Peptides against a protein of PDB entry 5T59. Designs and how they scored, part 57

Target 1, 112 residues: chain A of PDB entry 5T59
Amino acid sequence: TTPTMQSTSLLTEHLGYPPISLVDDIINAVNEIMYKCTNAMEKYLMQRNIIGKKDFSDEIKIGTAKLESLLENSVDKNFDKLELYVLRNILSIPSDLLEENRFRLLHHEKLV
Target 2, 90 residues: chain B of PDB entry 5T59
Amino acid sequence: EHIRFQRLVQVCNKALEESIRKLQSWEKIHECFPNYGQTREGIENLTVCQQQVIKLWSNLSRVEFDAIFHERSIEEKLNQLDDLINKARS

## One batch from the design tools (peptide; aimed at target 1 V23 I27 K77 R88)

Design b2_p28_1_s1 (made by RFdiffusion4, then SolubleMPNN; from b2_p28_1, 13 letters changed)
Fold by OpenDDE base, seed 2:
Structure b2_p28_1_s1 (fold): chain B 112 residues (1-112), chain C 90 residues (1-90), chain A 28 residues (1-28)
Amino acid sequence: as target 1 above (112 residues)
Amino acid sequence: as target 2 above (90 residues)
Amino acid sequence: SDKRREAFRAGKYEEYEKLAEEREKELE
C-alpha cells in the first residue's frame, strides 16, 4: 500500500517513532558496515603490498576503490528496494483499516 | 499469524546477501588486482582478504541489525500490528 | 536516497512516490 499521512501518523503512534526512522537506521548501518569492510580490505592488502621486488600499493588502492564502488552500487540498489518494500508492505496499514470505524478500533486498543 | 517481522528479516537478509554477492566472485576480485593476482602470494592474500571481508560483512550486519531491531522493539510492534489487523478483520 | 527519505519524513508523500517510482524504473 502507498504510504499516507494517516497511515504514517498511526504507525508513528504505534511504533513510538516514524516508520522512516527504522529505514534510516538500517541504511545508515549498512553504509557504515560497507565502509568498514572496504577499509579493512585496503588495510589488509596494504600491509602486504610488496611481493618480491615489486610494490603494488598503487594497484591495491585503485583495486580497492573499484571494489568499493561495486559494493556501493549494489548496496544502494538492494537497500533502496528494501526501503520501498518495507514502507509499502511491512510498515503499512491496509486501506480498509484506515476507514473511520477501523481507525477507532486501533485507537481503542491502544488506550486499553 | 505473525508475518511482518518475518518478512522484515527476510528482506534484510536478502538485501545483505545480494549486496555482497559480487564480492563473492573471485573473478571480480581478481580483476581489480590484475598484476597483484598474478603472483602466488598475491592470490593467497586476495583469497584470505575476500574471505575475511565476507565474514566481517556477515558478522557486523548481524550484530548491527539485531541491535536496531531490539532498540526499536520492531518484532513486538510488528506482531502487535499483525494482531490488530487480524482482529479488525475477524 | 536522502532526498526521497526526507520527502517521506516531511510528509510529502506524493513527492516520495514520484521519486520511488523513478527509482523503481532504474532498478528494473
Scores: peptide ipSAE 0.729, ipTM 0.958, DockQ to the pose 0.907
OpenDDE base, seeds 1, 3, 4, 5: peptide ipSAE 0.729, 0.728, 0.729, 0.729; ipTM 0.958, 0.958, 0.958, 0.958

Design b2_p28_1_s2 (made by RFdiffusion4, then SolubleMPNN; from b2_p28_1, 14 letters changed)
Fold by OpenDDE base, seed 4:
Structure b2_p28_1_s2 (fold): chain B 112 residues (1-112), chain C 90 residues (1-90), chain A 28 residues (1-28)
Amino acid sequence: as target 1 above (112 residues)
Amino acid sequence: as target 2 above (90 residues)
Amino acid sequence: RKKRREAYRNGDFETYEKLAKEIEEKLK
């Protein structure tokens, strides 16, 4: 179900925050995690950048950047999908509850 | 009865799993470090690195997402929503 | 993403849905 002004308002009242805020938290978290992972990777490898007499620092930096990009693209894709799904199917109110009497019920339950 | 929170967890897990899938490919990892990965020591380092990253991804995501869900009281709220819907349809 | 989210927060769900559909097509 596509979000509407009515459903979003009701959900915001119910949740205490806009539904999208939850998604924001999730996406922000995963992005942070992503960069922590890539940073850890780079740091780990940079501590092991010399093998024999060869310094692989440049290759490590480039390679890590490539992996970061790969992960970033995947994260963006999958969590965009997640966002759409959550806001349509999880944080949603069926149309029958948006009817007048049902609407009041939901509102009443919140206030009482 | 209560389905929304379960679905939330499921889709989060799915997104996380799908996101990290490419990093689980040794081939992709190796391709990013073509010369480094031609050395024995390099391969070993990359292997450990890959495993650690995946583990870090999993652990951090679990902790952070649980924290979010808790802070937002989302399980309770979604359960309440389910209850309201069920009640309305009864 | 930014535009879509902005639309959502602004209550412009028509725009939101439009952008959402576009994203869905890209995700296929």
Scores: peptide ipSAE 0.688, ipTM 0.954, DockQ to the pose 0.813
OpenDDE base, seeds 1, 2, 3, 5: peptide ipSAE 0.685, 0.688, 0.687, 0.688; ipTM 0.954, 0.954, 0.954, 0.954; seeds 2, 3, 5 fail the geometry check

Design b2_p28_1_s3 (made by RFdiffusion4, then SolubleMPNN; from b2_p28_1, 10 letters changed)
Fold by OpenDDE base, seed 2:
Structure b2_p28_1_s3 (fold): chain B 112 residues (1-112), chain C 90 residues (1-90), chain A 28 residues (1-28)
Amino acid sequence: as target 1 above (112 residues)
Amino acid sequence: as target 2 above (90 residues)
Amino acid sequence: SEERREAFRAGDYEKYEELAKKREEELE
């Protein structure tokens, strides 16, 4: 279902926080993890940058950057899908329950 | 009966799995290090690096996402939401 | 997209949906 002011308000009341905050946490977390991974990769390889008589430092930096970009694109894509799905299908209230009578029921249940 | 939290976990896992899929490709890894990967030691280093990164990704995501879910009490809240919806429809 | 999420936070759900649809099209 499409998010609305009414549904968001109800969900915020229910959750104790806006539903978007959960998505923000998830996205921020995965981004942080992503850069930790790429940073670890670069550091690992940079400690092993010389093989024989050749220094591969430049290649390692470029290669790691390419992998980072690849990962960024994938993360962006997949977690955008996640965002849209979560806000539409998980953190959502069916439209039929947004009617007056059902709205009261939700509030009543909270008060009990 | 309770479906929303399960779905949340599923879609999170799917997003994580799909995101790391590209790094699971040895071919893609090797392509980023064409000369480095032509050496025996380079191949060995890249292999270990790939494995370590994937492991790090998995471990960090598990820990961080579980922490988020716990701090937000999302399982409880989603279960309650399911219950409310089901009750309203009964 | 931070812009999309900001629209949601601001309560501009029309803008959010527009951006969402646009992104969905890109993702296909």
Scores: peptide ipSAE 0.733, ipTM 0.958, DockQ to the pose 0.949
OpenDDE base, seeds 1, 3, 4, 5: peptide ipSAE 0.733, 0.732, 0.733, 0.731; ipTM 0.958, 0.958, 0.958, 0.958

Design b2_p28_1_s4 (made by RFdiffusion4, then SolubleMPNN; from b2_p28_1, 13 letters changed)
Fold by OpenDDE base, seed 4:
Order: C-alpha cells, then sequence, then structure tokens
Structure b2_p28_1_s4 (fold): chain B 112 residues (1-112), chain C 90 residues (1-90), chain A 28 residues (1-28)
C-alpha cells in the first residue's frame, strides 16, 4: 500500500517521526559506509602504489573511482527498491485499519 | 505474529548484499586496475583490499543499521504495529 | 530520489506514487 496522508499521519504519530525519516537514515548510512569503503580501498592501495619501478598512483585513483561508481550505482538501485518496499509493506497501515473505527482505535491506543 | 521488523531486517540485508556484489567480482576489480593487477604484488594487494572492503562493508552496515534501528526504536514500534493490526483483525 | 523525498515531505503522495512507478518502470 502506497503512503497516504492518513497512513503517514498515523505512522508519524506512532513512530514519533515520519516513516521517510527511517529510510533517510538508512540511505544516509549506507552512503556513508560506501564512502568509507572506497576511501579505505584507495588509501590501502595508495600505500602500495609502487611496485618495482612503476608508480601506479594514477591508475589506483582512477580505478578506485570506477569502483566507487559501480558501487554507487548498485547502492542507489537496491536502496531505492528498499525505500519503496519499506514504505509500502513495512511502514504501512492496512486498509482495514484505516476505516473509521479502526482509525480511532489506533489513535485511542496511543492516548490511553 | 511479529513480522514487520523481521521483514525490515531482511530487506536491509538483501539490499546490502546485492549492493556489495559488484565489489565481490574479482573480474570487475581487476578491470579497474589493469596494469596494477598484472603484477604479482598488485594482485595480492587487490585481493586483500577486496576482502577487507567487503568485511568493512559488512561490519559497518551491521553496526550502523543496528544503531539506527535502536535510535528509532523501530523493532518496538513495528511490533506494536503488528499487534495493533492483529488485534484489529481478531 | 530527492524528488520522491520531497514529495513525501510535502504531502504530495500522488506525485510520490507517480515517481515510484516511474522508478519501477526504469528498473525493468
Amino acid sequence: as target 1 above (112 residues)
Amino acid sequence: as target 2 above (90 residues)
Amino acid sequence: REERREALRNGDYEKYEELAKELEEKRK
């Protein structure tokens, strides 16, 4: 079920924050992790940039950038899917609970 | 009975696993370092690097996601949501 | 992604759904 005003409001009240905030946290975290991973990779290889008489610094920089791009694309794809799934299927309220009586029940449960 | 949090964890893990799959490809790694990877030492370095990055990815994601879930009290909240749904339908 | 987030933050759920569908179509 796609997010609606009712569901978002109820969930926000229930969670104490909008459902999208959780997704934002997740996505922000993975992006940060991604950067840390690629940065670590670059640093590791840059400390090992000279093999024999050859300096591979430039190749390492380019290569790590390429890998970062690959990872970024994959992260974006998969976590976009995650976003949709979470908001539709996890942080969602079934239609039957959005009926007037059930709606009041949810609100009542919080207040009591 | 409580399913939503489990699903959240599952989809998070799936997303993480699918995302890192690109770096798990030695072929892709090697292609990014064509000359470096033609040296013995380079191959060794790339191999270690690949393994370390994957481990770092796994460890960081676990720690960070758990922290998020804790800070947001999402397990409790989702369990409560499940309970409310079940109660309403019973 | 930012457009979807903005839509939700603005309460434009119709737009969000549209963007979501668009995303799904692109993934095919």
Scores: peptide ipSAE 0.655, ipTM 0.952, DockQ to the pose 0.706
OpenDDE base, seeds 1, 2, 3, 5: peptide ipSAE 0.654, 0.652, 0.654, 0.655; ipTM 0.951, 0.951, 0.952, 0.952

Design b2_p28_2 (made by RFdiffusion4)
Pose (drawn by RFdiffusion4):
Structure b2_p28_2 (pose): chain A 112 residues (1-112), chain B 90 residues (1-90), chain P 28 residues (1-28)
Amino acid sequence: as target 1 above (112 residues)
Amino acid sequence: as target 2 above (90 residues)
Amino acid sequence: SELREKIREAVEKGDEAALEAIEEELEA
């Protein structure tokens, strides 16, 4: 199902937060991890940048950054599909409820 | 009957597995460090990275998301939503 | 960032065609 304003309005009331807020917590969370991993990997190698007598510091900075940017693309790619797959199939509304008052059951839920 | 939350777990895990796949390939890893990877110690060091970064990736994301799912009670809100649409269709 | 803003706008508008076009761009 395609998202609608009633679903956003109703689901915001049922959840106590807009449906997108959960998606923000996820995207924001994985990004922090992505950088935490790359930064951890660069330092592991920079203290191992000299093998034998040669210094590979330059190659490491380029390699660690060249990897970081590839995740920035793949993550932005795969989590936008998530942002879509969730708002359409998980935090979703059928026609049975907005055609004939979903408001009854949500109001009914908060009370009885 | 409770089916929507398990989906949320499936879709999160699905996004993560695809997000890291290019790092599971030793080839693309060596492409980023071609000269460094042509040394024995370099090969040993790069192996320690991709295997540890993947484990770190899996662990950090597993812990946070389980935490996010807790702070927002999403398992319950969705279980309430799943069993509620059924009562409506009935 | 920009793509997410478009997705949010498309969701606020309930624009199914915009959401499908964005999905197709992502599949590319």

Design b2_p28_2_s1 (made by RFdiffusion4, then SolubleMPNN; from b2_p28_2, 14 letters changed)
Fold by OpenDDE base, seed 3:
Structure b2_p28_2_s1 (fold): chain B 112 residues (1-112), chain C 90 residues (1-90), chain A 28 residues (1-28)
Amino acid sequence: as target 1 above (112 residues)
Amino acid sequence: as target 2 above (90 residues)
Amino acid sequence: SKRREEIREAIAAGDAEKLDKLLEELEK
C-alpha cells in the first residue's frame, strides 16, 4: 500500500467521505454562484437596454458573455489552486502517521 | 493547535477574492460595454450592476460554503485530525 | 477540466514534482 493510498483510505474513513468530495462540493457551489451572478447581471442590464432611442440589447448580451468568460477563467484557475492546496496540505496524512503502528492506532481510535 | 480548518477557510476566501477581482475593475466592465458605457445612464446602470454582482457573489459564497462545511462536518473532522497528529507526535 | 484531472492524478500518484510544476503553471 502506497502512502497516498493509505492517506486516502484513512481520510475517507475519518471523514465518512472521500476527500475529493469536499472539493467537488466547493467547486460545484462556486460554479453555480458564478452563473447566478452573470445571469443576474444580464437580466438587470436587459431591463435597461434602451437608452434614448438606441437599443443596446445585443451589446449587453455580448458584454455579459465576455464577463462570464473572464469570470470562468478566473474561477477555474483559482479553484484549481485551491484543490491542489487542500488535497496536498489540508486533507493529507503526514508520513510519520502512515507507519503500521500509527495506522492501527488511528483505526483503533475510530472503533473505540 | 488546530490549524487545518483555518487554512481551509483562508484558501477558500483567497480563491473567492481572486476570482472576483476582474469584475471589480471598472475598466474591465467598461470594456465589455463600450457604447453603452458612453452614456450617462449606461454608466449608472453598470455601476449599480457591478456593485450588486459583487455583493451577490460575496453573500452566496458565504452561505453556500458554510452550508458545505456544516454538512461535511469539516471543522470537527479537521480538528480531530490535528489532534491525532499532535498526539502521535507527542 | 484537464488541469483538475492532472492535479488529481498527481495527488493519487503522490507525485510531488508534478504537483510543484502544476502549481508553478497556475501561479504564472
Scores: peptide ipSAE 0.708, ipTM 0.956, DockQ to the pose 0.545
OpenDDE base, seeds 1, 2, 4, 5: peptide ipSAE 0.704, 0.706, 0.707, 0.706; ipTM 0.955, 0.955, 0.956, 0.956

Design b2_p28_2_s2 (made by RFdiffusion4, then SolubleMPNN; from b2_p28_2, 11 letters changed)
Fold by OpenDDE base, seed 3:
Structure b2_p28_2_s2 (fold): chain B 112 residues (1-112), chain C 90 residues (1-90), chain A 28 residues (1-28)
Amino acid sequence: as target 1 above (112 residues)
Amino acid sequence: as target 2 above (90 residues)
Amino acid sequence: SKRREEIRAAIAAGDEAKLDAILEELEK
């Protein structure tokens, strides 16, 4: 078994779920929150689209779309960093503990 | 002794804070609404909108992430992982 | 996303060099 496979197996057994499942939950959540925020913004402004004699509906739609894109890009970058860090440094088993003998010891301790 | 969960919380907070940073910029907001933002009422509306969105972002993320961490028992599991690793190294 | 798949693939492969490269790109 490769070290990475060992890590995944050990962590999955320990957590009760694959490590990536946690990250998926986090990223799915933030994406949902992101769209709730942008939707709320659009709705709020669209209810206030007329000022004086001018209708700013088109500008609001375009503007909110731009902000959504901006936020999407930022979320993507920052949470890609998060995923990388979490999977690499938090939900990981140190390499020195992935040797055959050490692997068995950790597994045995969990079962006992 | 227990460090992994703390790091998880830290990186989550950092990602959330950095993600919303652009929306915290009034200049960025105004740039998206150049004509709307030239009106008094428009400025007022954008100001309130900006504030409310940031609050919504912060509140929802806190609630949802805490729920995830609870459902996944991640603090306990990460603490146990730290303990297991420490024992193996001792 | 493409980047997420790349990250996960590198994690699965234990490719530290690839992870470093991805991180550098993300930090630009």
Scores: peptide ipSAE 0.738, ipTM 0.957, DockQ to the pose 0.549
OpenDDE base, seeds 1, 2, 4, 5: peptide ipSAE 0.735, 0.736, 0.736, 0.735; ipTM 0.956, 0.956, 0.957, 0.956

Design b2_p28_2_s3 (made by RFdiffusion4, then SolubleMPNN; from b2_p28_2, 12 letters changed)
Fold by OpenDDE base, seed 3:
Structure b2_p28_2_s3 (fold): chain B 112 residues (1-112), chain C 90 residues (1-90), chain A 28 residues (1-28)
Amino acid sequence: as target 1 above (112 residues)
Amino acid sequence: as target 2 above (90 residues)
Amino acid sequence: SKRREEIREAIAAGDKEKLDKIEEELEK
């Protein structure tokens, strides 16, 4: 299905918030988690940056940054898919409910 | 009868699993630390680090997503939406 | 987040064709 402005309005009324707000929460959360993970990784390795007589601090910083970039790209792609799917298929109203009589039904159910 | 919330959970889990997949690859991890990973201690540290990060990812995502779903009452709202749709089609 | 913006714009516009194209790109 494909959302419309009408469906967005109806869903906003039903949810108490716009559908995109839920998606925003999800994406913001995963981004925060992502950086917490990469930060933890860097901190862990930087505490173990010296092996023998060699200091691997620079390699650790570069390597962690590379992994962060890799994770960022993957998160972006997969959660773009998620956003698209959620907004099209989950937070959507079928066309039959967008008819006048069905609109009344939704409104009636809310009032009762 | 109720399908939307289940789908939401499924796609969230899928997105999380697919996102972390590359970090689950030892080869990918090692490639980022080519010299560090040539040492015994380095390998050990990277192994532990990889495991901890994956666990952290899993745990934090579960907690945060559950919190979001609760705050947004999304299960209830999606169930109600399913019910409304089913009722309208009956 | 260019793609994200495109998704949201297409959703707001109800542009099925654009959304389908985005889905195809995401599967690559």
Scores: peptide ipSAE 0.701, ipTM 0.955, DockQ to the pose 0.884
OpenDDE base, seeds 1, 2, 4, 5: peptide ipSAE 0.698, 0.699, 0.701, 0.701; ipTM 0.955, 0.954, 0.955, 0.955

Design b2_p28_2_s4 (made by RFdiffusion4, then SolubleMPNN; from b2_p28_2, 12 letters changed)
Fold by OpenDDE base, seed 3:
Structure b2_p28_2_s4 (fold): chain B 112 residues (1-112), chain C 90 residues (1-90), chain A 28 residues (1-28)
Amino acid sequence: as target 1 above (112 residues)
Amino acid sequence: as target 2 above (90 residues)
Amino acid sequence: SSRREEIREAIAAGDEEKLDKILEELEK
C-alpha cells in the first residue's frame, strides 16, 4: 500500500468520509454563493434599468456577465489553492506515522 | 497543540477574501457599466449593489461554511488527528 | 476543473514536485 493510499484510507476511516468530500462541499458551496450573488446583482440592476429616457438593460446584462466571469476566475484560482493546501497540509498524515507499527496504532486507537 | 482546524479556517477565509477582492474595486465595477455609471442614478445603484453583494457574499459564506464544518464534525476530527499525531510522536 | 483534477492526481500520487509547480502557477 502506497503512503498516499494509506493516508486516504486512514483519514476516511477517521473522518467517516473521504477527505476530498470536505473540499467538494466547500467548493460547491462557494460556487452556489457566487451565482446567488451575481444573480442578485443582475436582478437588482434590471429593476433599475431605465434612467431618464435610456434603457440600459443590455449594458446591465453584459456588465453583470463580465463581473460573473471575473468572480468565477478568482474563485477558481483561490479555491484551487485552498484545495491544494487542505489536502496537502491539513487532511494529511505525516510520513513518519505511516509505518506498519504506527498504522496499527492508529487503527487500534479507533477500535478501543 | 491543535493547529489543523485553525489552519482550515484561515485558508477558507483567505480564499473568500481574495475571491471577492475584484468586486470590492469600484473601478472594476464601473468599467463593466461604462454608460450606466456615467449617470448619477446609475452610480447610486451600482454603489448599493456593490455593498449588498459583498454583504451577501460574506453572510452566505459564513453560514454555509459553518454548516459544512458542523455536518462534517471537522473541528473535532482535526483536533483528534492532532492529538493522535502528537501522541505518536511522544 | 482541469487544474482541480491535476491537483487531486498529484495528491493521490504523492508528487510533491508537481504540487509545488501547481502552487507556483497559482501564485503568479
Scores: peptide ipSAE 0.732, ipTM 0.956, DockQ to the pose 0.539
OpenDDE base, seeds 1, 2, 4, 5: peptide ipSAE 0.728, 0.730, 0.731, 0.730; ipTM 0.956, 0.956, 0.956, 0.956

Design b2_p28_3 (made by RFdiffusion4)
Pose (drawn by RFdiffusion4):
Structure b2_p28_3 (pose): chain A 112 residues (1-112), chain B 90 residues (1-90), chain P 28 residues (1-28)
Amino acid sequence: as target 1 above (112 residues)
Amino acid sequence: as target 2 above (90 residues)
Amino acid sequence: EEEELEENYEEIEERIEEAEERLKEAEE
């Protein structure tokens, strides 16, 4: 289903937070991991940048950064689909409920 | 009957697996370090990275998301939502 | 409260449009 204002309004009430806030926590979280990994990888190699008698510091900075940017694209790509797949299929509303009052059951839930 | 939350787990894991796939390929890894990878020690060091980065990637994301799913009680809110739409359709 | 809900909805719609544009660009 396509998201609607009522679903955003109702789901915000059921959840206690807007549906997108969960998605923010996920995107924001994986990005932090992405950089934590690349930074950890660069330092592992920089203290191993000299093999034999040659210094590969330049190649490592370029390589670690060249990898980081490829994840920035792939992660931004794959988690936008998540942002979409979730708001359409998981935090989702059918027509059975907004055609004939979903408000009854949510109000009914909070009380009885 | 409780089907929506398991989906949330499936879609998260699905996004992560696709997010890291290019790093599972030794080829693309060596492309970023062509000269460094032509040395024996370089090959050994790069192997230690991709295998450890992937493990770190899997672990950090696994722990946080399980935590996020807890701080927002999403497993329950969705289970309440799944079994609630059924009561409505009935 | 209704204005906050309308803002949240607009923010979600804007982000959906942005996410679709980013995917179209990535497919190219």

Design b2_p28_3_s1 (made by RFdiffusion4, then SolubleMPNN; from b2_p28_3, 15 letters changed)
Fold by OpenDDE base, seed 5:
Structure b2_p28_3_s1 (fold): chain B 112 residues (1-112), chain C 90 residues (1-90), chain A 28 residues (1-28)
Amino acid sequence: as target 1 above (112 residues)
Amino acid sequence: as target 2 above (90 residues)
Amino acid sequence: KLEELEKIYKELQKRLEESKKKLEEAEK
């Protein structure tokens, strides 16, 4: 289920940032890593683009782009699942605890 | 007991592993370079690239995710959350 | 061949090491 506004607020207070921010950091990081990986591969292959008398530059560019697309699609799929899982099951507060008592406990921990 | 952070690490690792699976397939790599991969030298180059990219993926992800977790103090925060929930249920 | 690729990945590795260092320092 989708996190409630109340749970989001409580978690934001607890974390010091909105729960979604953590997920955003993770997703941004993996995207950056993804492009670094594919870029490195392309550069290496482009340095080895000529074998014999044949130039494979075009094939290398296209091939690397295809790999990037495959990886990108996989990243999107898997990290969308991750986002849902994290927000629903990890960064979540049980509904039965979304009461005044929960607020008090949070404040108590801050004071101790 | 503390379980949330462990779960976070697990799902992150799973997502990373599943994401790189396509690149772990030599068949998929070769399909992207059909003519280049028909040459001996091309095969060698692709093999090296595949291996290094996978390593780079794993290493960068590990370091960057750990940095994020540290910056966000997520282990501590999740442990505290577990404790709060457990206390509330006692 | 591996050496040539290593040159390309060296820059990324360098940044990786820098990140590791920063992380270790932050964990103190």
Scores: peptide ipSAE 0.147, ipTM 0.866, DockQ to the pose 0.015
OpenDDE base, seeds 1, 2, 3, 4: peptide ipSAE 0.143, 0.132, 0.141, 0.138; ipTM 0.865, 0.863, 0.855, 0.864; seeds 1, 2, 3 fail the geometry check

Design b2_p28_3_s2 (made by RFdiffusion4, then SolubleMPNN; from b2_p28_3, 14 letters changed)
Fold by OpenDDE base, seed 3:
Structure b2_p28_3_s2 (fold): chain B 112 residues (1-112), chain C 90 residues (1-90), chain A 28 residues (1-28)
Amino acid sequence: as target 1 above (112 residues)
Amino acid sequence: as target 2 above (90 residues)
Amino acid sequence: KKEEEEKIYKELKERLKKSEENLKKAEE
């Protein structure tokens, strides 16, 4: 189940920021790290592109791009799962507490 | 008693580990460089490259995620949330 | 520790109440 608006509002007040902001930070960070890693790989290999008398620059570029794609797909998959898990199971307010509060609110309204 | 932050760390680590899994496969690395990897020097370079990338991934992730957790005060906030929930259920 | 939890709990309840009110208003 997706978080309710009420839960989101409450958590936002508690955290000082919307719950999604934490996830966004995490995802943005891993994406940045991912590209740093692939860039480092390409640079490292491109500095070693000549073996014997053969230039492997084209193969290195293509190969690194393939690895980047593989990593990107894996990151997307796993961190999408992470996002759902965090928002639903970690940054969540139990329904019983929400219902309890609603009950109290209704009771208060009846008394006034 | 406090479980949410621990779970956050665990799922983050799991996501990171699963994400880098394919790069940990020498077979997959080699497949991306079929001719380069047929040379001795190429194999050596790919081996070092693979190791360095994995280390870089791990190190950067640790540093950046810790920074995020600190900036967001998430451990404290999640602990408080646990306490609140536990109190409500008692 | 326990006292702190109680304070936080009370605060949460108040915030929930306010949140519920805001949600109700938004749905009107």
Scores: peptide ipSAE 0.101, ipTM 0.838, DockQ to the pose 0.027
OpenDDE base, seeds 1, 2, 4, 5: peptide ipSAE 0.100, 0.068, 0.098, 0.075; ipTM 0.841, 0.830, 0.841, 0.826; seed 2 fails the geometry check

Design b2_p28_3_s3 (made by RFdiffusion4, then SolubleMPNN; from b2_p28_3, 13 letters changed)
Fold by OpenDDE base, seed 2:
Structure b2_p28_3_s3 (fold): chain B 112 residues (1-112), chain C 90 residues (1-90), chain A 28 residues (1-28)
Amino acid sequence: as target 1 above (112 residues)
Amino acid sequence: as target 2 above (90 residues)
Amino acid sequence: KEEELKEIYEELMKRLKESEKKLEEAEK
């Protein structure tokens, strides 16, 4: 089940921003963190790219790229689930309250 | 009575934990560096790198997510939402 | 918050570098 327009409107009024904005912030943050982590890994290993007399720079670049891809896929999968869960189960209004009564209650609380 | 924010934190933590799970696998790490990981020094480097990156992931996510939650006042808003729903059902 | 994030990142990177240094010394 997808959140209704009414639910989104009510929540936007309550939050001061659309519910999806919170999710976007979270996803943007984790993506940034992800690339910082993989970048750190690459840099660390590239500083130690020579073992003995052999240069492993190419292998390190390929390997870190593979790990980055793996992490990207995992992040996408898990945070897509997060988005769905948040919008459906956290930032949601029960169907029985998705009527004028809920809206009036919200308005009443703002006036108090 | 206030449950939504707790759930938000839980689902965020779960997503973060599941996302980093592959990097927690030494086998996966080693597979990405088959020749490098055959050297003693390479193994040591990979081990340190793996450990520190996981810590970096954890700490950065904690700080950033807390910042988001604060900026969005989400705990307060979710608590209020819980209260509104409970009140409406009374 | 952003500054705190930066500090944490830098600290952890520092730890990585320190670990690297220790490993290099152990190889000598």
Scores: peptide ipSAE 0.110, ipTM 0.858, DockQ to the pose 0.017
OpenDDE base, seeds 1, 3, 4, 5: peptide ipSAE 0.087, 0.091, 0.098, 0.101; ipTM 0.854, 0.854, 0.857, 0.856; seeds 1, 3, 4 fail the geometry check

